# Designs tried in a protein design run: peptides against a protein of PDB entry 4Z63. Part 331

Target 1, 334 residues: chain A of PDB entry 4Z63
Amino acid sequence: LCLGMNDLTGNIPEDLFHLKRLNLLGIQENRLSGSLSREIRNLSSLVRLDVSWNLFSGEIPDVFDELPQLKFFLGQTNGFIGGIPKSLANSPSLNLLNLRNNSLSGRLMLNCTAMIALNSLDLGTNRFNGRLPENLPDCKRLKNVNLARNTFHGQVPESFKNFESLSYFSLSNSSLANISSALGILQHCKNLTTLVLTLNFHGEALPDDSSLHFEKLKVLVVANCRLTGSMPRWLSSSNELQLLDLSWNRLTGAIPSWIGDFKALFYLDLSNNSFTGEIPKSLTKLESLTSRNISVNEPSPDFPFFMKRNESARALQYNQIFGFPPTIELGHNN

## One batch from the design tools (peptide; made by RFdiffusion4, then SolubleMPNN)

Design b2_p30_8_s4 (from b2_p30_8, 13 letters changed)
Fold by OpenDDE base, seed 1:
Structure b2_p30_8_s4 (fold): chain B 334 residues (1-334), chain A 30 residues (1-30)
Amino acid sequence: as target 1 above (334 residues)
Amino acid sequence: SSSWITSFDPEASPDNYEELVLKRAEERLA
């Protein structure tokens, strides 16, 4: 049953929960309000639940033990409060959990040993506090993780060295500290292609340690951290780099010539830094900017990226990295 | 300060978050 993208109001009719053979319930993009009914437990054949973009409030009901086939739960952009229900945090069937842009709070706790199918986790823009969950690497199929815009004070856990399944990771604006430790840990994530760390590490030095290596890194976004230092030499070994944003830092020195050696680099933002010297001539030779036919057939992260061109402009959603316009931004370095 | 608008913000919620990302995620998980 798909009733999304309407102007439906009020609560879900109780009779809807008598549909025991229902595999798909989509009621997204409505004006549904109140608590999400615990009677969802009666939908024992449910594979997909989409309640996103509504006005739901209260706690998410703890009924997911009665939903043994549930693979997809989409609840983003609601008013949910409390924590992740215990039955949801222990779901062996769940592949994707999206609860972005809610008011969820407390310590983030997932039973990763039980969540054997979890592939994508979006908990961005919530009120989670405390430390990052050290056991996330135990979610052996977890590839896509968005934890941005929470209050995860402290450092990236040492256990994340073992996060072999991790391909996309966003921790933007989460009050993280110690960028040197974070990069030193995350370099061990051999499948990491996208790393977003914007609005953390305020005023720290960007490490220029030649021992750092990100083999499969395609997207690096570390904007608005007020980072000091220079363009990091270790980044030159990330030959698959496609997008680099180091804007709104305090980086100094010259832009190195190796920045033009990235064959796949199509988006570069180094704006609002303190770079000096000449613009490298190698930037004019970037094949990705000159050749029309860059089929970036690369798996885009499951989470969208947003670009704001102007302070007053709405953020443009980019669901694919290749959807970004080819860009070189070097403004405001003088 | 949450007021800093970066050129690239993965959490800058547009009004139409759902359609493209979730469909692709599902297609990849199927």
Scores: peptide ipSAE 0.034, ipTM 0.589, DockQ to the pose 0.085; fails the geometry check
Fold by OpenDDE base, seed 3:
Structure b2_p30_8_s4 (fold): chain B 334 residues (1-334), chain A 30 residues (1-30)
Amino acid sequence: as target 1 above (334 residues)
Amino acid sequence: SSSWITSFDPEASPDNYEELVLKRAEERLA
C-alpha cells in the first residue's frame, strides 16, 4: 500500500493494521500526526515501512520483534522522541534504518551483534547524546552511517579501526574532538569512500602526518572547523578523490600543485581559509573539469548532501554527489 | 537557521516540516 505524497491528515486508520499480508506500507510525505500505533505489530509480513515526512510524535513503538521480515524502516522527518526501541535495536532483518531529523534522545544503543543485516543507518539530526557507540563495527554489513547533528562528545572510538564495512560516514556537527585521532582511526576503514566531519574539532590542527592514508577516499568534507595548518600531504595519496571541501577553516600556506593531480576531482572548495601564494596551474588541467566523458563511479551514500551556492541561496538537496556542478571555489583567502 | 554559512552542509535540510510543505506546494503550483 503506497499512499505517499498526499495531503493525508490525522492518524493511520486502525483497520489498516488488520492487513496481515501487507509487505509494503508507504505513507510518507503526508500530514499524518499522533503516535505511531503499536498495532503496526499486526503487520507481520511487513518488509518496508515508510512513514517519513509526516507529523508523527511520541516514542517509536517497541513492536519490531513482531516484524520478522522488516528490512526497511524509514521514519525521517517526524517528531519522534525517546530512544530506538529495543526490538528495533535488535532486529536481525533490518537492512536500512532511517530516522534522520527527529527528536530521538538518550544514548545511542544498537545491538550490532543481533543486527546482522543492517547496511544503512541514518540517525542524523537528532538529540542523541553521550559517546559514539563503540560497537558499531560489530554491525558487519553496515556501510552507510549518518550520525551528524547529534550531541556526541569525545573522540571517534578506537574500535572504529575495525569498521571494515564502513563506506559512507558523516559525523558533521556532533561536537567531536581530536581530529588527529579521528583520522588516525578512520584511515583503517579500507572501504571508506565518503567522510564528512564538518563542524567538529573546533580550532584544532589538521594533521599533516604522511603516514595517514585513505586509499579509497572519494569525498572528504571537513568544513567549518576553524582548523589550523596547511593542506595535508597525506591527502595527495587519495588518488580517487572526487570532492574536497575544506572551506571555512584557518588553513595557511600555499595550495599545493598535487591538488591538480586528482583525475576525478570535480568539486573543490578551499574558500574562507588563509591560503597564500599562486593558484596552481595544475588545477586548470583537472581531467574531470576538462573531460565531459569521465565516467565517475560515484559513491552513493544514502544520506543527502546539501549545497548552498551563495549566502542567500536556499540549500539544494543532492542525493548524489554527481549532482554537484563541477566547482573550484578558492574565494575569501585573503 | 544556523548563522554560519558553509558551501556544503550534509544536514542542511529544513528542520521545519511546515516550511517543507510550503515549499512543495509552491513547486507544485509553479
Scores: peptide ipSAE 0.036, ipTM 0.571, DockQ to the pose 0.233
Fold by OpenDDE base, seed 4:
Structure b2_p30_8_s4 (fold): chain B 334 residues (1-334), chain A 30 residues (1-30)
Amino acid sequence: as target 1 above (334 residues)
Amino acid sequence: SSSWITSFDPEASPDNYEELVLKRAEERLA
């Protein structure tokens, strides 16, 4: 049943929960309000539940033990409060959980040992606090993780050295500290292609440790951290780099010539730093900026990027990193 | 202020990102 993208109001009719053979329920992009009924437990054949972009409130009901086939739960952009229900946090069937842009709070707890099928987790823009859950690497299929805009004070857990499944990771604006430790840990995530750490590590030094290596790194975004130091030499070994944003830091020194050696680099933002010297001539030779054939078929993270061209312009949402125009921003360096 | 504001925070509204960026820029000049 797909009722998305309407102006439906009120609660879900209780009779809808009598549809025991229903596999797909999409009621997204409406004005449905109130609590999400616990009677969703009656939808025992449910594979996909999309209640996103509504006005739901209250706690998410703890009934997911009665939904043994549920693979997809999308609840982003609601008013949900409380924590992740225990039954949801233990779901062995769940592949994707999206609860972005809610008011969920407390310590983030997932039983990753039980969540054997979880591959995508979006909990961005919530009120989770405490530390990052140390057991996230136990979610052996977890590839996409957005935890941005929470209050995960402290450091990236040491256990994340074992996060082999991790490919796309956003921790933007989550009150994280110790960038040296974070990078030192996350370099062990051999499948990591996208790393977004914007608005963390306030005033720290960007490590220039030649022992750091991100083999498969395609996207690195560490903007607006007030980071000190220079362009990190370790980054030059990330030969697959496509997007680099280090804007709005306190980085100094010259822009190194090796920045132009990235064959796939199509987006570079080093603006609003304190870089000096000449623009490397190698930047004019970036193949990705000169060749029209950007392969569109690369896997993109599940989380969007936003771009605003000017203060008055509407923000554009990009669901794919490759949707960004080829860009070099070097402005506001003094 | 950059006329081109890119937010790679998947949760940041561009408006919120701009405000945060500007605030941090001001604090740097302070």
Scores: peptide ipSAE 0.022, ipTM 0.567, DockQ to the pose 0.115; fails the geometry check
Fold by OpenDDE base, seed 5:
Structure b2_p30_8_s4 (fold): chain B 334 residues (1-334), chain A 30 residues (1-30)
Amino acid sequence: as target 1 above (334 residues)
Amino acid sequence: SSSWITSFDPEASPDNYEELVLKRAEERLA
């Protein structure tokens, strides 16, 4: 049953919960309000539940033990409060959990040993506090992780050295400290292709440790950290780099010529730094900017990107990294 | 053309994007 993108108000009719054979319930992008009914437990055949972009409030009901087929739960952009209910945090069937842009709070706790199917987790823009959960690497299929815009004080856990499934990771604006430790840990994530660390590490030095290596890194976004230092030499070994944003830092020195050696680099933002010298001639020879037919058939992260082209323009949502226009931004380095 | 200030935040939402852009702009003036 798909009733998304309407002006439906009130709560879900109780009779809807009698549909025991229902595999898909999509009621997204409405004005549904009140608590999400516990009677969802009666939808025992449910595979996909989408209640996103509504006015739901209260706690998420602890009924997910009665939903053994549930693979997709989308609840982003609601007013949910409390924590992740125990039955949801222990769901063995769940592949994707999206609860971005809610009012969820407390310590983030997931039973990763039970969540054997979880591959995508979006909990961005909530009120989670404390430390990052050290047991996230125990979610053996977890590839996409957005934990941005929460209050995770401290450092990236050492256990994340073992996060082999991790491919797309965002921790933007989460009050993280120690960029050297974070990069030193995350370099061990052999499948890491997308790393977003914007609005962390305030005023720290960007490490130039030649021992750092990100073999499969395609997207690096470390903007607005007030980072000091220069363009890091270790980045030159990330030959698959497609998108680099180091904007709004305090980086100094020359833009190195090796930045033009990235054959797949189509988006570069080094704006609002303190770079000096000449623009490398190699940047004018980037194949990605000159070739018309780069079919980037690469998987994109499940979390969206937002870009504002002008201060007066509306933010544009990009669901795919390759959807960004080829861009070189070197402005405001004076 | 060098004239558009691209503000990029991969973790922005439509609801808070303007606040993020403003915060970045304030940091430029300081």
Scores: peptide ipSAE 0.020, ipTM 0.586, DockQ to the pose 0.076; fails the geometry check

